# Peptides against a protein of PDB entry 3ZN8, part 110

Target 1, 125 residues: chain A of PDB entry 3ZN8
Amino acid sequence: LEEYDKIQKKMEDVMEGKGKLTLRDVYAQIIALRKMGPLSKVLQHIPGLGIMLPTPSEDQLKIGEEKIRRWLAALNSMTYKELENPNIIDKSRMRRIAEGSGLEVEEVRELLEWYNNMNRLLKMV

## One batch from the design tools (peptide; made by RFdiffusion4, then SolubleMPNN)

Design b2_p28_6_s4 (from b2_p28_6, 9 letters changed)
Fold by OpenDDE base, seed 4:
Structure b2_p28_6_s4 (fold): chain B 125 residues (1-125), chain A 28 residues (1-28)
Amino acid sequence: as target 1 above (125 residues)
Amino acid sequence: LLEKLLEQAIKAGNKEAVLTAALALFLS
């Protein structure tokens, strides 16, 4: 929880701009998801989606929570510049972030790849 | 199901919904 507060403070410092998706936006959405509780509940609140989803099992919740924690750890290990402009994150930066967050480099890469894909997707929206 | 939700969000043109659905999909 303390880590989340730290991340929140960092995000507040970065929180400035309107524009395309940044990792601060990703962070904000992760926090929003957590505040809303289980993913099923979150999805139920998505506008235009009236789909009833089953309640996730305890195990599923734990797995999801761990993944969220890991992503937040990665984000918390990034600089303001990296959060705002993730495309500057090279292999050296990824290694640093991984080390700082206790993640594998591949996990950091996965996050960044997801971000890039998301940005591409959002251009179509 | 989650893929369908994402698709629907895309069709709806709601960026926030897309991001939320995509996160949900990835974290599930």
Scores: peptide ipSAE 0.278, ipTM 0.795, DockQ to the pose 0.511
Fold by OpenDDE base, seed 1:
Structure b2_p28_6_s4 (fold): chain B 125 residues (1-125), chain A 28 residues (1-28)
Amino acid sequence: as target 1 above (125 residues)
Amino acid sequence: LLEKLLEQAIKAGNKEAVLTAALALFLS
């Protein structure tokens, strides 16, 4: 419980521009989103978007759920140091993470690329 | 649509919305 509280506080700090996003924060956010239900419902809470978002088919929901599961598997295969400082993840670490999670190395790379892009976006906000 | 949402979130300066939209795009 204490760990979750720390993560939540850190996420709040990131949202307020007081800190940098880590993969630990990403993990926490994914879990939070899953608790809210389908992504469509989450997005409906964004003002002005509720009317424009189509209801995803059951198949689309399953695809999304599988992607979430795979990302969580990758995150769960990372060390605490890697989660807190993803930039240390080199090719060797990526391979280990991929093997440990049952994913392709490219999937791990994709996650890391997304993370890097996310940090860039947050700086623009 | 999700890309547009992300752009709007960035324009609005809403970091939470940016993260949510970005995750939605990534997980889709």
Scores: peptide ipSAE 0.303, ipTM 0.812, DockQ to the pose 0.540; fails the geometry check
Fold by OpenDDE base, seed 3:
Structure b2_p28_6_s4 (fold): chain B 125 residues (1-125), chain A 28 residues (1-28)
Amino acid sequence: as target 1 above (125 residues)
Amino acid sequence: LLEKLLEQAIKAGNKEAVLTAALALFLS
């Protein structure tokens, strides 16, 4: 319970602009989103956007669920130091993570690129 | 549509919405 409280507090700090987003935070957010159900329903609860998302087909939901599982597998294959400071992940580490998670190296690279883009984006908000 | 949602979240300055929309965009 104490660990969950720490993760929640850190996420709040990041959302308030007081902290740096880590892959541990990303992991926690993915889990939180899964508990809320389909992504379309989650997005509908975001105030002020005024955008109605189309209901995804069952096949599209399955594809999305598989992608989530793959990302979680990659994150679960990272060390604590890598999760807290993804900048240390070099080609050798990416290959290890890919092999450990059953993913292609390019999939791991894509996750890291997304993370880097998110950090840049959050600084602009 | 998710890209448009992300842009709107950025414009609104809602960091939580930005993260949620970005995750949805990538995982969809």
Scores: peptide ipSAE 0.230, ipTM 0.754, DockQ to the pose 0.510; fails the geometry check
Fold by OpenDDE base, seed 2:
Structure b2_p28_6_s4 (fold): chain B 125 residues (1-125), chain A 28 residues (1-28)
Amino acid sequence: as target 1 above (125 residues)
Amino acid sequence: LLEKLLEQAIKAGNKEAVLTAALALFLS
């Protein structure tokens, strides 16, 4: 996690917050989420969502942290051009990203699919 | 619960909240 902390600090100012959602924006939001601490605390800060979630177990926190590391590894294995325009990521790029991040290709595909769905959703908000 | 949070964020028109809730759901 210490290695990711240095990279994360560099990306804090990269979030545009305007226009089309990019993977740089996603990266910045993940970092912001981590800084807020446990997910339960993060959710408490969402306006209008006064739901107090029970504190997750230590094991659940570790699982969540591992997932975050994996997603960040994928994002860190992308080029600037790919982060800005994820639609250019073809099968060859996806395989490269997976190999570079130590992930399965399917994990990278799932991330990209999620991104595409989120980008469409945000346009409706 | 996270799905409900996402729905509420959408209804509120808060893009940041939508992204946060969706990330939480994805990483859970």
Scores: peptide ipSAE 0.306, ipTM 0.810, DockQ to the pose 0.576

Design b2_p28_7_s1 (from b2_p28_7, 15 letters changed)
Fold by OpenDDE base, seed 5:
Structure b2_p28_7_s1 (fold): chain B 125 residues (1-125), chain A 28 residues (1-28)
Amino acid sequence: as target 1 above (125 residues)
Amino acid sequence: EEERRRALLLLLSEQITPNLAQALLEAL
């Protein structure tokens, strides 16, 4: 819970232009959220959100859980320096991360692209 | 408030990559 509150505050700071979201923050968020149980259950208890968010099927939940496991494997294969500064991850680093995580290089690229897009979006809000 | 903020982050994630937002919803 404490780690979640720190990440949440950091995300607020990023949205206000006072901070930087890192892959370490993303990692910590994923871990914190996994400890709280399925966010889908939390969201289902929020009136109105269950109407706006499609309830994922059980199969969709399994696919997403597998995707998160794969991304966690990639994150676990990153160095501290890479987690703090994902922009240093070049083709050689991506290949090493992919090999260390048992992923394709394209999956590591997808994670980094998602991170970059998320960080851009948070700065625009 | 925390739940709404989580929902917002998920929505933002879904707008960027629906599969990842779904994955986050699943892992969360």
Scores: peptide ipSAE 0.058, ipTM 0.601, DockQ to the pose 0.146; fails the geometry check
Fold by OpenDDE base, seed 3:
Structure b2_p28_7_s1 (fold): chain B 125 residues (1-125), chain A 28 residues (1-28)
Amino acid sequence: as target 1 above (125 residues)
Amino acid sequence: EEERRRALLLLLSEQITPNLAQALLEAL
């Protein structure tokens, strides 16, 4: 509960331009969300979004859970410095992370691209 | 406040693509 409130406050600070979302924050949030259950249940409680977003099929939920598991493996293979400042992750670091997590380099790149896009979106709000 | 909180959690979810995250941000 305390970690959850810290993540919320940090996200609010990032949206206000007072901070930067890190991969450590992403990791903490993924763990917190997994404890709460499927994201679909969270979405269903948002008025209008549950109607506008197609309910993921059971297969789509499984694919999503697998993707999260793979990204967690990548995050667990990162150094603290990389988690706090993902911008330092070069091609050599990506390869090390991929090898350490049993992922393809492209999957690690996809995670980093997702993070960069997310952080850009949060700064635009 | 609770809806905003839930939307923020969604943004950090790996289950959300950048496009979906953007759509959620636009809806907030």
Scores: peptide ipSAE 0.045, ipTM 0.564, DockQ to the pose 0.296
Fold by OpenDDE base, seed 4:
Structure b2_p28_7_s1 (fold): chain B 125 residues (1-125), chain A 28 residues (1-28)
Amino acid sequence: as target 1 above (125 residues)
Amino acid sequence: EEERRRALLLLLSEQITPNLAQALLEAL
């Protein structure tokens, strides 16, 4: 809960134009949410979401969990400097991260692209 | 507003499928 609240505050700060989201923040958030239990338990903490969104099937949840596991492997293969400043991750670093995590380079690129898009979204909201 | 923030945290964690992420973005 404490970790969750810290990341929520960080997200709010970024929305206010203070600082930036890092991959360290992403990692901490993934871990915090996983400690809450299965995704169904996380979703129940969002009032009205079940009305706005269809409940994911068990297969959809499994696919999501596998993607999270793969991205956690990538994040665990990054240096502290890379987690704090993902913009320094060049092609050589991506290849090293991919090899260390058992992923394709394209999967690491997709993670970084998602991060960049998310960081833009948070600044726009 | 709290609901919106929580939805964004779920997007951040990627604990949802791309289809759910898109549905969330459309609802925000």
Scores: peptide ipSAE 0.065, ipTM 0.584, DockQ to the pose 0.351
Fold by OpenDDE base, seed 1:
Structure b2_p28_7_s1 (fold): chain B 125 residues (1-125), chain A 28 residues (1-28)
Amino acid sequence: as target 1 above (125 residues)
Amino acid sequence: EEERRRALLLLLSEQITPNLAQALLEAL
């Protein structure tokens, strides 16, 4: 619960332009969510959302869980400096992270692209 | 506001497909 409150506050600060979301924040969020259980349980706690959004199928949840596991492997292969400032991750660093995590370079690129898109989205909301 | 916070946390978890992420944004 305390970890969730820290992440929520960090997201609010980013939305207000008072901070930057880092991959360390992403890592903490993924770990916290995995402790709460499957996404279906989290979605059930949002009134009205279950009416507007189809609950993901069990297969979609499994695919999502596998992707999260792969991304955690990538995050665990990053240095502290890379987690705090993902913008320093160049092609050489991406290759090292991919090799260290057993992923393709494209999967590491996908994670970084997602992070960049998320950070842009949080500033727009 | 609490629902908005939860939706944002869901977006970060990537347990949702891009389509679900977009649907969440449209619902916010």
Scores: peptide ipSAE 0.063, ipTM 0.583, DockQ to the pose 0.348

Design b2_p28_7_s2 (from b2_p28_7, 16 letters changed)
Fold by OpenDDE base, seed 5:
Structure b2_p28_7_s2 (fold): chain B 125 residues (1-125), chain A 28 residues (1-28)
Amino acid sequence: as target 1 above (125 residues)
Amino acid sequence: DEERRRALLLLLSEQFTPNLARSLLESL
């Protein structure tokens, strides 16, 4: 619960221009989600909410879990400086991260692109 | 409204990485 509150506050701070989301924040949230599970699963047990929330298929959940696992491997292969400042990750760093995580360089690039897009979205909304 | 803001972020983020973005935003 505390980790969920931290990421929520961080998102709010970014939206208000009081902070920046980092890959460290993303990492912490992934770990929290693995421990607590998706909030949607909890909300599905509340009468009337389960019908209003999109329920992912079992196959979609498995695909999501695999993607999270692969990205977690990439994050585990990053230095603290890279997690705090992903913009320093050049092609050489990407290759090292990919090799250390057993991923393709393109998968590491995809994670970084997602992160950049997420930060842009948080500032626009 | 915070719920509407989260829903909008979810919808926009799903254009890039649907499953991970959904999981992260569901924790908010």
Scores: peptide ipSAE 0.036, ipTM 0.588, DockQ to the pose 0.156
Fold by OpenDDE base, seed 2:
Structure b2_p28_7_s2 (fold): chain B 125 residues (1-125), chain A 28 residues (1-28)
Amino acid sequence: as target 1 above (125 residues)
Amino acid sequence: DEERRRALLLLLSEQFTPNLARSLLESL
């Protein structure tokens, strides 16, 4: 729970213009989720809360886990400088990351586009 | 505005990277 609180506070700081979310923060969150599991799954063990949370099907969880694993592979193939400043990732870096992670270039592009959209959206709140 | 925050994050979950965004939403 403390790791979730840390990333939540980071996102709040971004929304308030006090910081930026980096891919390092995303990486930390993915690791936290893998350690604790989905918070929704933890909350399902609390009597009365499991009825109100839409439980993703087991198949949806597996698909989600595979996508997260693929993102983790991409992040593990990035340099520290790239994780802190994803905007420096050009086509050459993107191809290197894709090759190093066993992903398609388009999947790495998707991650970067998501990151950029997330940061823009958080700043608008 | 927490409601707006949740709505925007939900949009990202559905439109761009549903699985990763859902995971991030669970941390909020």
Scores: peptide ipSAE 0.031, ipTM 0.590, DockQ to the pose 0.170
Fold by OpenDDE base, seed 3:
Structure b2_p28_7_s2 (fold): chain B 125 residues (1-125), chain A 28 residues (1-28)
Amino acid sequence: as target 1 above (125 residues)
Amino acid sequence: DEERRRALLLLLSEQFTPNLARSLLESL
């Protein structure tokens, strides 16, 4: 619960233009989520959101869990400097991270692209 | 209001990585 509140405050600060979401923040968020379970089950009961937020099938949940495990492996293979400043991750660093995590380079690239898109979205909202 | 805001963020994030983004936003 305490970790959850810290992450929420961090995201609010980023949306206000006070700071930057890092991959360290992403890591902390994934860990917090795994402990709390999905809130989507609560959100689907809000009028109008049930149509906008389709409940994933059991198979889709399993695919999601596997994706989270793979991304955690990538994050665990990053240095502190890379977690704080993902923009320094060049092709050489990306290859090292992939090899260290047992992932394809393309999977590491996908994580970084997601991170960049997330930061853009947070600044727009 | 906060729940609606979270739902909007989830919808936006699903365009990038549906499963992970949903999970991350649910923990926020």
Scores: peptide ipSAE 0.081, ipTM 0.605, DockQ to the pose 0.152; fails the geometry check
Fold by OpenDDE base, seed 4:
Structure b2_p28_7_s2 (fold): chain B 125 residues (1-125), chain A 28 residues (1-28)
Amino acid sequence: as target 1 above (125 residues)
Amino acid sequence: DEERRRALLLLLSEQFTPNLARSLLESL
């Protein structure tokens, strides 16, 4: 819980224009979430989510957990420099990451697109 | 503050499932 709170605070700081979210931060978040157990246990610790959202079906939770596991494999195949500055990840790096993680290049691209969208959103709020 | 909270919840939800993020957008 303490690790999760630190990550939430960092996201809040980024929204305030203090620093930048990196894939290292995403990695740390995934690890912290996994330490809490199943995704269902994590969702209840997100303020407001358990109050405002219906509980996802068990199948939806499993799909989400599998996607997170696949993205974690991609993150584990990245260099420290790539994790800290994902903008350096070109097509060659993306292919290497995909091969190293056993993923399709499209899945690595999806992770990077998600990260970019997240950073844009954090800067807008 | 409410907008920031919504954005944070959306971002967290997107890490798990696109459906959860969609449900959040519909509910908030």
Scores: peptide ipSAE 0.066, ipTM 0.581, DockQ to the pose 0.317

Design b2_p28_7_s3 (from b2_p28_7, 18 letters changed)
Fold by OpenDDE base, seed 2:
Structure b2_p28_7_s3 (fold): chain B 125 residues (1-125), chain A 28 residues (1-28)
Amino acid sequence: as target 1 above (125 residues)
Amino acid sequence: SEQREQTLLLLLSQQFTPNLAQALLESL
């Protein structure tokens, strides 16, 4: 819970334009979510969302858990500088990260694209 | 706001519920 609160505060700061969400922050959030248990339990604690969110099937949860595991492998293969400044990750760095994590380059690109989209969304809120 | 707090969780959950992130975007 303390780790979650720290990430929430960081997120609020980013949304207020007081900072930038980094892949280090993403890593910390993923770890916090894993400690909280299945995402379904996390979503159930969100008032009003429990009714609107289709409960993901067990199969969808497993697919998502595998994707998170793969993203963690990618994040663990990044340098500190890359985690703090993901915009420096070029094709050569993506290939290195992919090789080091046992992923396809496209999966590393997908993670970076997701991160970029998330940052854009946060600036809109 | 509590809504902002939930945004990160929803974005991370996008892989579990792709339509949820879109629904959130539409609600913001």
Scores: peptide ipSAE 0.101, ipTM 0.588, DockQ to the pose 0.329
Fold by OpenDDE base, seed 3:
Structure b2_p28_7_s3 (fold): chain B 125 residues (1-125), chain A 28 residues (1-28)
Amino acid sequence: as target 1 above (125 residues)
Amino acid sequence: SEQREQTLLLLLSQQFTPNLAQALLESL
């Protein structure tokens, strides 16, 4: 619960332009999710507190979980400096991360693109 | 696929804030 509160507070700060979402924050959230599961799934068990967001199918959840596990491998292969400032990840760093994680370079690129899209969305809100 | 990436963005955004998840849905 305390970990979720910290993540939410940080997201609020980012949405207010007081901070930046980093891959370290993404990593922390992935770890939290693996421990507690998706918040939407938890809330679905509470009558009247269900999130009125599209609920992914079980198959979509499994596909997402596999993707998250692969991204976690990439994140584990990053340096602290890269996690804090993903913008420094050039082609050479991306290749190193891919090799270290056993992923294709394209999968590492996909993670970075996702991160950039997330930051763009945060700025729009 | 682009759709799969969007779904993953949605799933993870739900964990950060409901407002972000809603904003994502409106942007797609």
Scores: peptide ipSAE 0.089, ipTM 0.596, DockQ to the pose 0.104
Fold by OpenDDE base, seed 5:
Structure b2_p28_7_s3 (fold): chain B 125 residues (1-125), chain A 28 residues (1-28)
Amino acid sequence: as target 1 above (125 residues)
Amino acid sequence: SEQREQTLLLLLSQQFTPNLAQALLESL
C-alpha cells in the first residue's frame, strides 16, 4: 500500500510538471505491476483497451512479460546515477549494462529509446 | 517488434497517467 501511494504521488507530481519520470520510477512501477499479477490482469483493468486494440494472445502476453523481465535485468545492472539520469548512459555504460544483464547492447538501447519516447509524450500531455 | 514495444509503452503509461495512455492510443 505504501509503495502504491508513493508511485501515485510521484505520478501526480510528474503530471503537474513538478517532477520528471526516471528509470527508477519505471523500475518501481514494473515491480508494482508484477505484484498485481500477469499483464493479462492489467489489460483487463485498462478501460477501452480491449475495444481499441485486439486482445493479445496468451503467447503474446508471455512474450511481453519476458521483455519486461529482460528490461528489469538491465535496470538492475544500472547505477543509481544512471537510473536517475538515463541521459548520462553513453556507449561504454550501455555496453557495461548489457554485459552485466546478459543482454545485447541493442536491447539496452531499446529500453532507453522507449524511456525517451515516454518522456517526450509526457511533455506533450 | 516496434508494435510490441508500443504495446508495452501503452501498458506502462496507463500506470503513470490515463491521459498518457490515451495519447499513445491516438498515436497508434
Scores: peptide ipSAE 0.088, ipTM 0.597, DockQ to the pose 0.113
Fold by OpenDDE base, seed 1:
Structure b2_p28_7_s3 (fold): chain B 125 residues (1-125), chain A 28 residues (1-28)
Amino acid sequence: as target 1 above (125 residues)
Amino acid sequence: SEQREQTLLLLLSQQFTPNLAQALLESL
């Protein structure tokens, strides 16, 4: 519960223009979620989600957990400067991160696109 | 207020996977 409150507070701060969401923040959140247990257990702590969405199947949860593990590998292959300012990540840096994490460049691009979309959404709300 | 809450739920879902966020959007 405390970990969700931290995530929510960070998102609120960004929406209010009091902060910036970085990949360092994303990393911290992923680590926090993993400490809470399996994704199924984490989803149970999100109020209203179980009302709005059917509980994902076990297979869907496993796919989600694998995706999180892959993104964590990418984040672990980034420099501190890249984590704090993801906008500096060009094609050369993406390739290095992919090679260092054992991922495809497209998977690193997907993570960055997700981050950018989330950050844009937070600023529009 | 309610729209903001829904947006926060969407953003929280995005912490997991883009597909979960999309599923949430489709349910709203």
Scores: peptide ipSAE 0.100, ipTM 0.616, DockQ to the pose 0.258

Design b2_p28_7_s4 (from b2_p28_7, 18 letters changed)
Fold by OpenDDE base, seed 4:
Structure b2_p28_7_s4 (fold): chain B 125 residues (1-125), chain A 28 residues (1-28)
Amino acid sequence: as target 1 above (125 residues)
Amino acid sequence: DEERQRTLLLLLSEQFVPNLARALRQAL
């Protein structure tokens, strides 16, 4: 519970513009979600999600689950400095991360693009 | 591909909603 409280507070601070979302924060949240089990189980515990979002099909959940697993492999292949400051991830670093995680370079790029989009969105709120 | 990407972005973005952490605390 204390871990979730820390994550929540960090998210609140980021949403209030008091902090910056990092890939370390992303990693911590993915790990926390994984402790609860499959994405389908996590979504069942979110009140109002079914009202705000169309309920994903089982196949969509499986695809999402696999993508999260692949991104977690990429995150596990990053250095602490890269996790804290993803902007330093150049083409050479991205290639190293891809090779270390068994992913395509494009999948690592997709993760970074997603992160950048999320970080922009959080700054707009 | 775009629809799957939107769904993935949405699913992954939800983990950054404060309500998720609250829901998790209630579920555990």
Scores: peptide ipSAE 0.130, ipTM 0.611, DockQ to the pose 0.078; fails the geometry check
Fold by OpenDDE base, seed 1:
Structure b2_p28_7_s4 (fold): chain B 125 residues (1-125), chain A 28 residues (1-28)
Amino acid sequence: as target 1 above (125 residues)
Amino acid sequence: DEERQRTLLLLLSEQFVPNLARALRQAL
């Protein structure tokens, strides 16, 4: 609970422009989400999702859970410096992370692109 | 792939930032 409150406070600070979202913050939050149970149960706690968006099929949820597991493998293969400053991840680092996690380089790129998109959205709010 | 990416973005954004999740539900 205390760890979760620290993560929430960190995200509030990022939204207020007092901090930067890092891949370490992403990692910590994914672990917290995984402790809540299957992705299907987590989605049930999102207000208005079933009204505004089509509910993902059970197969789509399984694919989403697998993608999260693969991204966790990539994050576990990063150095502390890379987690804190993802912008230093060049092609050589990206290949090392992919090899260390058993992923394709493209999957590591997808995670970094998602992170960059998230940071852009946070700056707009 | 795009729909799955949107779902993952929405899910993670809800837990990170409730206000951002609301914006994503409207924009995605």
Scores: peptide ipSAE 0.117, ipTM 0.623, DockQ to the pose 0.115
Fold by OpenDDE base, seed 5:
Structure b2_p28_7_s4 (fold): chain B 125 residues (1-125), chain A 28 residues (1-28)
Amino acid sequence: as target 1 above (125 residues)
Amino acid sequence: DEERQRTLLLLLSEQFVPNLARALRQAL
């Protein structure tokens, strides 16, 4: 409960323009969601999602869950400073994170691109 | 696959909506 309250407050602050979403916030939310179970169970608890989006196939959910697992490995290989300020992640840091997580450098780049897109979307709401 | 990336982005974007965090808190 306390973890969810912290995430909720942080998301409210970001949506109100009072804060910035960091990869630390992303990490905390992924961990919280994983405590609820598989991505399929999480989606079942979201009212209205089935109205806004086509229900993902079971195979799409498995692919998404594996992607989240891989991104979590990347996040676990980041320093606290990198999690709080992902814009400091240069090519050298990106290679280190990839090697430490067993990922390709392109997969780490994809996570950072996703994060940047997420921050843009949150600023538009 | 851009469609899979868009789906993942959208699924993860919904997770960061305050209403989702509230719904999850109420479900626990």
Scores: peptide ipSAE 0.123, ipTM 0.609, DockQ to the pose 0.078
Fold by OpenDDE base, seed 2:
Structure b2_p28_7_s4 (fold): chain B 125 residues (1-125), chain A 28 residues (1-28)
Amino acid sequence: as target 1 above (125 residues)
Amino acid sequence: DEERQRTLLLLLSEQFVPNLARALRQAL
């Protein structure tokens, strides 16, 4: 519960523009989500999700779960400095992370792009 | 499919980020 409260407060701070979302925060969230079980089970606990999003098919949930697993592997291959400041991840770092995680460089790029897009969206709210 | 998955992950993350911790705190 304390771990969840810390994540919640950090997310509230980010949503209020008082904090910066880092890949460390993303990592912590993924780990927290994984502790709840499969993504399908996690989604069932979110009231109103079925109203706001078309109910993902079971196959889409499995693909999403696999993508989360792959991103977790990438995050586990990052240094603390990279997790706190993802903007330092150049092509050389990105290749190292990909090789260390067994991912394609493009998959690491996708994670970074997603993170950048997320930070842009959070700044607009 | 990949773009839809990215959008899904984005939407999930937007919904998950503030509401999951709250929903978790309410469900636990």
Scores: peptide ipSAE 0.130, ipTM 0.620, DockQ to the pose 0.069

